# Peptides against a protein of PDB entry 2FGR: the designs that were tried, part 287

Target 1, 331 residues: chain A of PDB entry 2FGR
Amino acid sequence: SSVTLFGIVDTNVAYVNKDAAGDSRYGLGTSGASTSRLGLRGTEDLGGGLKAGFWLEGEIFGDDGNASGFNFKRRSTVSLSGNFGEVRLGRDLVPTSQKLTSYDLFSATGIGPFMGFRNWAAGQGADDNGIRANNLISYYTPNFGGFNAGFGYAFDEKQTIGTADSVGRYIGGYVAYDNGPLSASLGLAQQKTAVGGLATDRDEITLGASYNFGVAKLSGLLQQTKFKRDIGGDIKTNSYMLGASAPVGGVGEVKLQYALYDQKAIDSKAHQITLGYVHNLSKRTALYGNLAFLKNKDASTLGLQAKGVYAGGVQAGESQTGVQVGIRHAF

## One batch from the design tools (peptide; made by RFdiffusion4, then SolubleMPNN)

Design b2_p28_6_s1
Fold by OpenDDE base, seed 2:
Structure b2_p28_6_s1 (fold): chain B 331 residues (1-331), chain A 28 residues (1-28)
Amino acid sequence: as target 1 above (331 residues)
Amino acid sequence: MEKEREEEERERREREEEEEEFLEELLS
């Protein structure tokens, strides 16, 4: 068997002009262009086109040296793969997030990403953002003339919160078409959780598409999340994203992304606009800068995710500006 | 000798390609 050590260390200087008190925050942050991580992976050829694999990956916090500890909560899978595709056992990205976050030009990281994959309802489950799951079985098909799919199921293992008895159960999947410059996907998921100690279904539907024109890439997302509650009505959010990226001078990339979060339960919208630039010093090392503006309307309190500096909300109806300038190194 | 060198050079190129593909995946 081969074992490969890999990782990313991404550290930045970050600033946000408002926190929950209306004060600015600044300092050293993490994961502005890519999530900092340490991983181990390997494969074993079992013959006949069958391979075994493992993947262990945890987040790194370069600003404090992982003072809260290290774990493999990003991914901890064992896999079988072959002509039939791949089966994974263990904590991972759920199939819907794995595929649909690929349309986010900010790689679901830093102050610029699409924030639709969120716990919109104060769900009490550990993964109510719809990104990862414990106790997950996943299956990914091969690519058949561009068509591919992924499916997943996570066991609740009788986890209870209040009167909810199936917390952490996930079922979901996507269908996709990936061919040359075109990618398009539809994802559906349901997660069992609790809100206020009562059983709640987190339903999610996401449509994504991208097209690479060579000179530029366009990408888009349409998402609805719905926390279905027996009491108090549903908490629904419609999220929209449109982004463009372009290579600059053979060593750089510029990115511009807009997102809208229509939070129906509070009848409030938030608008996010982010400009990003990555400058490759090598294949492994880059400098980057992000500038993000988040405008909350009415009762909306969303904040930019300047990890390591400030990732909380702001006062209702307030706008927030964020900046990250950093170094990304892959090994 | 010559065949062994050609095989080693092929294996080196294959490893370099796999490393580049993985780096692209990692940075995506």
Scores: peptide ipSAE 0.463, ipTM 0.818, DockQ to the pose 0.828
Fold by OpenDDE base, seed 3:
Structure b2_p28_6_s1 (fold): chain B 331 residues (1-331), chain A 28 residues (1-28)
Amino acid sequence: as target 1 above (331 residues)
Amino acid sequence: MEKEREEEERERREREEEEEEFLEELLS
């Protein structure tokens, strides 16, 4: 058996021009290009094409040295894999997020990512953003002529919040076609949660596609998230993303991404546009810069996620500009 | 001797390739 230690330390100087009070925030932030992490993984060949695996991964906060502690909440899985694909047991990305976030050119990290995978309804469940789940069983197929799929189920373990039962139950999956320069996927998920102590279903549908032209990559997402509440009506958000990336000078990459969040429950839209640049100093070390603009309309209060500096909302209808400049190192 | 050296060099290359593939995955 082999055990590999791996990780990323990504730390930046970040600025946002507005917080919830309308004041600027700036300082040292984390995870601007890639999420800072520490991980352990390993595999064991069991013979006959069967392998066992484990994966333990936690987030690192370089700005404060993990003042809130360290855990393996990013991933804590044991797996069996073979010709049948892979079965995973433990906390992980849910299959829908694992696949559909791959179309985000900002890797679901920093001030530029697609923010559709969000708790849009003040859901009281721990993972109401639809990204990860506890008590998860996942299955991933092999790739069959480009076609692949992933499925997941998370046990609620009779967790209750208020009058809501089955909180934390997840069921979901995706189907995909990955062949050469083309990737396309459809994801469906439902998660049981609570809003205001009342049972709520978080339904999600996501379409993603990308095409690599060699000189540039295009990527897109279409998502609907619906929190179905027994009382007060549904909270629905339609999210759209279109992005492009291109290599620059053999050592750099430029990224441009636009997203629209149509928040139906408040009849309000938010527009996000982000320009990013990564400069590779080596295979493991990069400098990066992100510039993001978020325009809230009407009652929208979305904020850019400058982790470690400010990740809260802004006043209704306010625009926010964010900047991150940092270093990423992988080991 | 010569076959053992060739096998060691093959195993080294395989490990280096696996490390590079993992780094690419990590940074993706």
Scores: peptide ipSAE 0.470, ipTM 0.821, DockQ to the pose 0.806
Fold by OpenDDE base, seed 4:
Structure b2_p28_6_s1 (fold): chain B 331 residues (1-331), chain A 28 residues (1-28)
Amino acid sequence: as target 1 above (331 residues)
Amino acid sequence: MEKEREEEERERREREEEEEEFLEELLS
């Protein structure tokens, strides 16, 4: 049996020109290129092609030294793997987010990522962004000639909020084709939650694709999230993303990504465009910079996620500009 | 001696490859 300690420390200087009051925010932030983390993992060969594994991973906040504490909320799994694939027990990325966030060229972190995986409806569940779940069982197939799939179920354990039962129940999965330069995936999920103390289903459908041309990579996402409420009507958001990345000079990478969030319940759109650059000083250490622009229309109040500095919304119809410049180190 | 050295060098290369693959996964 082996145990490996691993992690990332990613810390930046960040700026946003507007908060909810219209004032600028700036300071030291975290996780601008990759989520800062500390993890433990290990495997045991059980013979016959069967392996046992564990994975414990928590987020690191380098700006304050984890003043709010440390936990393994990123991942806390035990697994069995073999020719049949992998079964995981414990808190993890749900299969839909694990696969479909891989098309985000900004690694689902910082001020540039696709923000479609969100709690769009003031859902009262702990994971109403559709990213992770407690009490999760997951299964991932091997890759069969490019075809692969993942499935997950999270137990609600009779959790209630208001009159809503089954809160925290997740069922979902994806099918994918991954072969050479091409990746394409379709994900479907439903999560039980509550809005205003009433039972609500968070339904999600996501289509993703990418192609690596060698000189550049293109990536795209199409997503619909729908909070289906028994009373008050549905809260629906259609999210779209298109991105490109290219290597620069053998040691750098440039990224450009556009996203559109069509928030149907408020008949309002938000447009996000982000330019990023990563400069590798080594295999483990990089400098990076992100420049993001978010334009809210009408009643939209979305904000860029400058973690550690400001991650709140802005005034309705306001635009926000964000900058991050930082260091990422992996160990 | 020579076979033992070849085996140690193979095990070192396999470990280095596993570490590189994991680093790529971690940074993806």
Scores: peptide ipSAE 0.473, ipTM 0.823, DockQ to the pose 0.834
Fold by OpenDDE base, seed 5:
Order: structure tokens, then C-alpha cells, then sequence
Structure b2_p28_6_s1 (fold): chain B 331 residues (1-331), chain A 28 residues (1-28)
């Protein structure tokens, strides 16, 4: 049996030109290139190709030293793995987010990521962004000539909000093809939640693909999220992303990503464009910079996610510019 | 002695490779 300690400390200076009041925000933020984290993991060889594992991981907030405490809300799993694949028990990324966020060139963090995995409807469940779940059982297949899949189910444990029952129940999965320079996948999920104290289903469909040309990588996402309400009609968002990355000078990487969020319930669109650069000082240490522009139209109020500085919305129809410059260190 | 040294060197290389693979996963 082995136990390994690991982590990332990522801290930045961040700026956004507008908050909900129209004022600028700036300061020290976290998790601009990668999410800051502390983790423990280990494996035990049980023989015959069977392994047991555990994984405990929590977010680190370097700007305030985890003033609100530390927890293992990122991942808290026990697993069995072998030639059959891997079974996990415990809180984790749901299979759909685990696979489909891999096409985001900004690693689902900072001011540049694809923001489609979101609570679009003021859902009252704890994980209505579709990223993680409590009480999760997941299964991942091996890679068979490029083909792979993942499936998950989370128990609701009779959680109720208002008149809504089964809150927190998740069912979902993906199918994928990963072979050499090509990756493509389809994900489907349903999560039970509440909106305004009434039962609501969060349905999600996501397509992702990437291709590595060696000199550059292209990546794309297509997503539809629906909060199906018994009263008031569906809250639907169609989200689109296209990105490119390229190595620079052997020690750097440049990234450019565009996203469109078509918010059907308010008949309003938001456009996001982000330019990022990572400069590797070593394998473990990097400097980085991100520049993001978010244009809201009509009733859209989306904001860039400058964690530790400002992650709220803006006034309807307002544009926001964000900058992050920071250091990432992995151990 | 020589076989034990070769085994220790193999185990060291395997650990270094696993650490590099994990670092790449962690930074992805």
C-alpha cells in the first residue's frame, strides 16, 4: 500500500472592469491556470490484475489560507480497477463532466473556460452545475481500440426541497473515441433538482471533439442544458465553444478560445473570447497570463470567473474584460 | 548484488515515469 501527497498552488493578480454595480474589481485571486488543490491518493495491488485505490482531494485558496476550512469536495473516492476498467464509490466529477470538460483548453478554470456546465435556472440543488455529485457510483471502461465509456448514478437519499423529492439524483454517461491525435465524445445526463421549491429535471447533452496537428490543437464543444419545470416552461441554454492551442518557443503555450451562450429563456446571447499564455519555468512551475472579454446582449448578465476577486454577474447587456497574471506550482 | 541493483534501478525508473505521467494528468 502506498500513500502519495500531491497538489497545486495557483495564485494570481486579477482584474475585472465591471461587477454587478458597474465598478472594477482587482486583487489576489486563485486557480487561474489550474485549480489549486491538496490531495492524498494511494493504491494497493490485490494480485491478478486487480487494484484497490483511494483518492481524497480538496480545493486550496491561497489568497486567504482556506479561511472557510478544508474539505474533500473535489473528490473522495474508493475504487477497484483492473482489466474490466474502474469502479468508483464517493463524491467525484460526474462521468459527463469528467470527459467533456477535457475539451476545454482552459481546463475548466480561471476566466477563460467554457461556462456551459452551469446552474442556468437558479436550481436549489448543491451541484446543479452538472460538474460533481454526492453519493456517486461510477464506472469507466478501458480503452478498446480507441472506444471508451463512463457511466454514473448518484443516490438522492430522499433529499427534499419544497415539494420536490429525489433532489440530487444523477444518472448519466458518455461514449468516446480516443485514438492518436483524435478525440470525440457524446455525453448525456439527467439530474433531479428544485427551482422555486418545485421539482425540476436538469437534462444535459454535450458533444466534444479535438484534433492535435502537432503544431497546433483544435477543440470544440456543443452543449444543450434544459431545466424542465412543471410550471413556467423549460429554461434552455445552447452553448458552443471553439478553441486552438499551440506550443511557443519550446517552453510556452498560447491558447485562444471562443464561446457562445444562447440563453433561450431570456432570448439573450453572451459571447466570450479568451487569449491565454503559459510559460513553463520548469515541469512543475509556470507563469501564466489570461485576457478574457465577455459581451452580454439584451438581458444576459454573465460574468467571468475571477475566483478570489469577483465571480458574480454584471448588469444586463454589459460587457466585461478580465485579466489574470499568476504563478502555478505543482508538487 | 548486481541483480538487486538492476531491480532497484528498474523500480526507480518506473516510479519516475509514474510521477511524470501523474504530473501531466494533474496539469491537464
Amino acid sequence: as target 1 above (331 residues)
Amino acid sequence: MEKEREEEERERREREEEEEEFLEELLS
Scores: peptide ipSAE 0.469, ipTM 0.820, DockQ to the pose 0.892

Design b2_p28_6_s3
Fold by OpenDDE base, seed 5:
Structure b2_p28_6_s3 (fold): chain B 331 residues (1-331), chain A 28 residues (1-28)
Amino acid sequence: as target 1 above (331 residues)
Amino acid sequence: EEEEKKEEEERKRKEEEEEEKFLDELLS
């Protein structure tokens, strides 16, 4: 068996002009272009086209040296793969997030990403953002002439919160077409959780597409998230994203992305626009800058996710501007 | 000797190609 150590250290200077009190926040942040991580992986050839694998990955916080400790909450899987595809056992990205976040030009990281994969309802489950799950079994097909799919089930293990049972149960999957410059996908998921100690279903549907024109890439997302509560009615959010990226001077990339979050339960919208630039000093090392603007309307209180500096909300109807300038290094 | 060197060079080339591909996936 081989064991490979890998990782990313991404650290930035970040600024946001408003927090929940209306004050500015600034400092050293983490994970502005890519999530900082430490991982171990390996494979074993079992013969006959069958391989065993393991993957252990945890987040690194470069600003504080992981003061709260280190864990493998990003991924902790064992797998079998072959001509049939791949089966994974353990905590991982759920299949829907793994595929549908690939259309986010900001790689679900920093102040610029699509924020649709969120806990919109004060859900009490550990993974109510729909990104990862514990106790997960996943299956991924090979690519057949562009067509591919992924499916997952997470066990609840009879976890309860208040009167809610089956907390943490996930079922979901995607179908996709990936061929040359074109990618398109449909994802569906349901997760059992609790809101206010009462049983709640988190239902999610997501459409994604991208096309690479060589000189530029276009990408888009359409998502609906519903927290179906037994009491108090549904908490529904419709999220939309459109982005473009282009190479600059052979060593750079510029990104522009717009997102709209229509929060139906509070009849309030938020608009996000982000400009990003990455300058590659090498294949492993880059400088980057992000500029994001988030406009909340009415009762909306969304905040930009400047991890390590400020990731909270703002006052209702307030706008927030964020900046990140940093270094990313991969090893 | 010459065959062992060719196999070792081909192994190194495959390892480098896999490392480059993984780096591209890691940074995506």
Scores: peptide ipSAE 0.476, ipTM 0.819, DockQ to the pose 0.837
Fold by OpenDDE base, seed 2:
Structure b2_p28_6_s3 (fold): chain B 331 residues (1-331), chain A 28 residues (1-28)
Amino acid sequence: as target 1 above (331 residues)
Amino acid sequence: EEEEKKEEEERKRKEEEEEEKFLDELLS
């Protein structure tokens, strides 16, 4: 049996030029290049190619020292793995987010990431962003000549909100092809939630692909989220992302990513463009900078996610510029 | 003795390779 302690501390100075009042915000933020975390993991060889595993991981907030406390809400799993793949029990990334966020060149963190995995409808469920679930059982296949898949089911445990039952139930999965420079995936998910105390289905479909040309990597996402409400009609968002990354001078990486969020329920679009640079001082330590621009149209109020500084919305139709400069250290 | 030393060196190499792979996955 082995137990490994691991983590990341990522802290930055961040600025956004507009909040919900139109004022600037600045300060010390967290998780600009990678999500800050503390984790414990281990495996036991049970013989015959069977392994038991555990994984406990929580988010670290370096700016306030975890003033809200520490928990294992990132992942708290026990697993069995072998030639059949891996079965996981416990809170984790849902299979769809685990696979499809891998196409985000900003690693689903900071001011640059794809924001499609979002609560678009003021859903009242704890995980209505489609990223993680409680009470989750997951299965991941081995890779068979590039083909792989993952499936998950989360129990609702009869959780209710208003008149909505089965809140927190998740069912979803992906199929993928990962071979050499090519990755491509299709993900489908449904989550039961509530909006305004009424039963709502959060349906999600996501396509992702990437290709590594050696000198540069291209990545793309296409997603539709639909909150199907019993009353008030559907809240649909189509999200698109295209990104490129390239190594620079053997120790650096430059990233450029564009995203479009077409919010159908308010007939409004938001455009996000982010330039990022990572400079590796070592394998474990990097300096980074992100510059993001978010243009809201019409009734759109999206804000950049400068965690620890400002992650709220802006006024309708307003544009927001964000900057992060920080240090990432892995241990 | 020489076989035990080779097995220990191979174990250390595998542990280092697994640690490097994990670090790459952690930073991706």
Scores: peptide ipSAE 0.467, ipTM 0.812, DockQ to the pose 0.862
Fold by OpenDDE base, seed 3:
Structure b2_p28_6_s3 (fold): chain B 331 residues (1-331), chain A 28 residues (1-28)
Amino acid sequence: as target 1 above (331 residues)
Amino acid sequence: EEEEKKEEEERKRKEEEEEEKFLDELLS
């Protein structure tokens, strides 16, 4: 058996020009290039190609030393793996988010990520962003000539909110083709939640693709989220992303990503554009900078996620500019 | 002895490759 300690400490200086009051915010933030984390993992060879595994991972907040505490809410799984693939038990990324966030050139963190995996409807479930689930069973296939898939089910355990039952139930999965420079995936998920104490289904469809041209990578996402409410009508968001990355000078990477969030329930769009640069000082240590612009239209109030500084919304129709400059260290 | 050393070198190489792969996955 092996046990490995691993982690990332990513801390930055961040600025946003507008908060909900229209004021600027600045300070020390976390997780600008990669989510800061501490983890333990290990495997045991059981023979015959069967392995047992465990994974415990929690978020680190370097700006305040985890003042709100530490937990393993990022991942807390036990697994069996072999020629059949991998079965995981425990809190984890749901299969859809695990696969489809891989097309986000900003690694689902900082001020630049694709924000489609979001609670668009004031859902009252803990994981209504569609990223993780409690009580999750997941299965991941091997790669068969490029084809792979993942499936998951999370138990609701009869959790109720208001009149809503089955809160926290997840069912979902993806199919993918990963071969050489090409990756393409289709994900489908449903979560049961509550909005205003009423039963709501969060349906999600996501298409992702990327192609590595060697000199640059192109990546894209198409997503629809729909909170189906029994009363009040559906809350639908169509999210689109297109990004490009390129290596720079053998030690750097530049990233440019555009996203559009078409929030149908409020007939309002938000446009996000982010320029990022990562400078590798080593394999484990990097400097980075992100510059993001978020343009809200009409009733849209989206804010950039400058974790540790400001991650709230802005006034309706306001634009926000964000900057992060930081250090990432992996151990 | 030489065969054991070669097996140990191959094991070490595989462990290094797995560690590198993990670092790439961690940083992605």
Scores: peptide ipSAE 0.476, ipTM 0.821, DockQ to the pose 0.911
Fold by OpenDDE base, seed 4:
Order: structure tokens, then C-alpha cells, then sequence
Structure b2_p28_6_s3 (fold): chain B 331 residues (1-331), chain A 28 residues (1-28)
């Protein structure tokens, strides 16, 4: 058996010009280019093309030294893999988020990422952003001439919130085509949760695609998230993303991404535009900078996620500007 | 001796290729 220690330490100086009070926030933040993490993984060859694996991964907060503690909430899986694909048992990214976040040019972190994978409805479930699940069984197919799929089911274990039963149950999956420069995927998920102590289904549909032209990459996402409440009507958000990246001078990458969040329940839109640059000092070490603009309209209160500095909302209809400049190191 | 050295060099190359691939996956 092999055991590998791995991780990322990503720490930045961050600024946002507005918080919920309209004041600026600045300081040392984390995870601006990649999520800071510490992990352990290993594989055992069982013979006959069968392998056992484990993966334990937790988030690192370099600004405070993990003052709130360390856990393996990012991933804690045991797996079997072979010619049939991979089966995973344990907390992980749900198959839909694992695949569909790969189209985000900002790696689902910092002030620039696609924010569609969100708790749009004040859902009371722990993972109502649709990113991860507890008690998860996942299956991933091999790649068959470009075609691949992933499926997942998370047990609710009879968890209740208010009158809502089956809280934390997830069912979902994706189908994809990954061949050379082209990637395209369709994901569907349903999660059981509660809103205001009442049973609610979080339905999600996401379409993603990317194409690598060599000189540049184009990526896009289309998502609908719908919290179907038994009482009070649906909370629906349509999210759109379009991004481009290009290598610069052999050691750098520039990224530009636009997203639109059409929040139907409040008839309000938010527009996000982010410019990012990564400068590789080595394979393991990079400098980076992000500049993001978030324009809320009407009743929208979305905020940029400057982790470690400010990740809250803003006043309704207010715009926010964010900056991150940092170092990423992988080991 | 020469065969053992060649097998060890091939093992190291495979380990480096796997490490590089994992680093790319980690940073993606």
C-alpha cells in the first residue's frame, strides 16, 4: 500500500469595498486561486485490476492556523476501483458538483468563481449549496470513447428539521463527453432539505461545456436551481457563466469570467465579472491576482467570497468590488 | 547490475510521472 501526504497553502491579501454596512473590509484571506487543503491518500493493488483506495482531505485556513479545528469535511472516502470504474463510500463532492464545477475557470474558490452552487433559499440543511454530501455512495464510470458518467446517493438517515423528513438525502448524477479539446456535461440532482422547518426539494439542473483552442480556452455553464417548498411557492435561480482563459508568456495564465444570477423569487439580477492572473514561479508555487466586480440589482444582496476577510452579503442593489493578491504553494 | 539499474530508473520515472499528473489534478 502507498500513503501520500499532499496539500495546498493559498494565502492572500484581500479587499472588498463594501460589507453589509457599506464599509470596506481588508486583511489576510485564504484560498484565492485554489482551496487550501491538507490531505492523505493511498492505494492498494488487490490484484486482477482491482484497487482499494482511501482519501482524507480537510481545508486549511492559513490566516488563523485552523483556529476552529481541522476536519476531513472536504473528502473522507474509501473506494474500490477497476475496469468497472470507481465506487466511493463517504463524504465527498456530489457527482454533479464534482463534474460541473470543473468548467469554472476560477476553480470554485476565491472572489471570481461561479456562485451558482449556492443555498439560494435559506435552506436549513448542512449542504444546501449542492456541493458535498454526508453518507454518500458514488459511482464513476470509466471513459468510453469520451462518454462518462457519475451517480450518487446520500442517505438521510431519518434526519428531520421541523416537519421536514429525509433531510440530507441526495440523488443525482451527470453524463458527459470528454474528448481531446472538448468537454460537455449535463447534471441533474435533487436534495431533500427544509426551509422554515418545512419540507423542501432542492432541484438542480446544470449544463457545462468547454473547448480548448490551444491558444485559449472557452468555458460555459447554464444552471437552474429550484427550491420547491410544500408551502410558499418555489425559489428559483437561473445562473449563467461564460469564461475564457489564455496562457501568457509561457509562465502565466489570464482568466476572464462573467456570470449572471437571475433570482426569480425576488425578481432581481446580479452580474459578476472577474479578471484573474496566475504567475507560475514553479510547478508548485504561483503568485496570483484577482479583480472582481459584483453588481446587484433591485433586491439582490450577493457578496463576493473573500474567504478569511469577508464573505457576507451587501445591501440590496449595491455593487461590490473585490481584490485578492496572494501566493499558492502545492506540496 | 545494469538490468537492476534500468528497472530502478524506470520505476523512478513512473513515480515522477504519477506525481506530476497528481499535481496537475490538484491544481486544476
Amino acid sequence: as target 1 above (331 residues)
Amino acid sequence: EEEEKKEEEERKRKEEEEEEKFLDELLS
Scores: peptide ipSAE 0.480, ipTM 0.822, DockQ to the pose 0.832

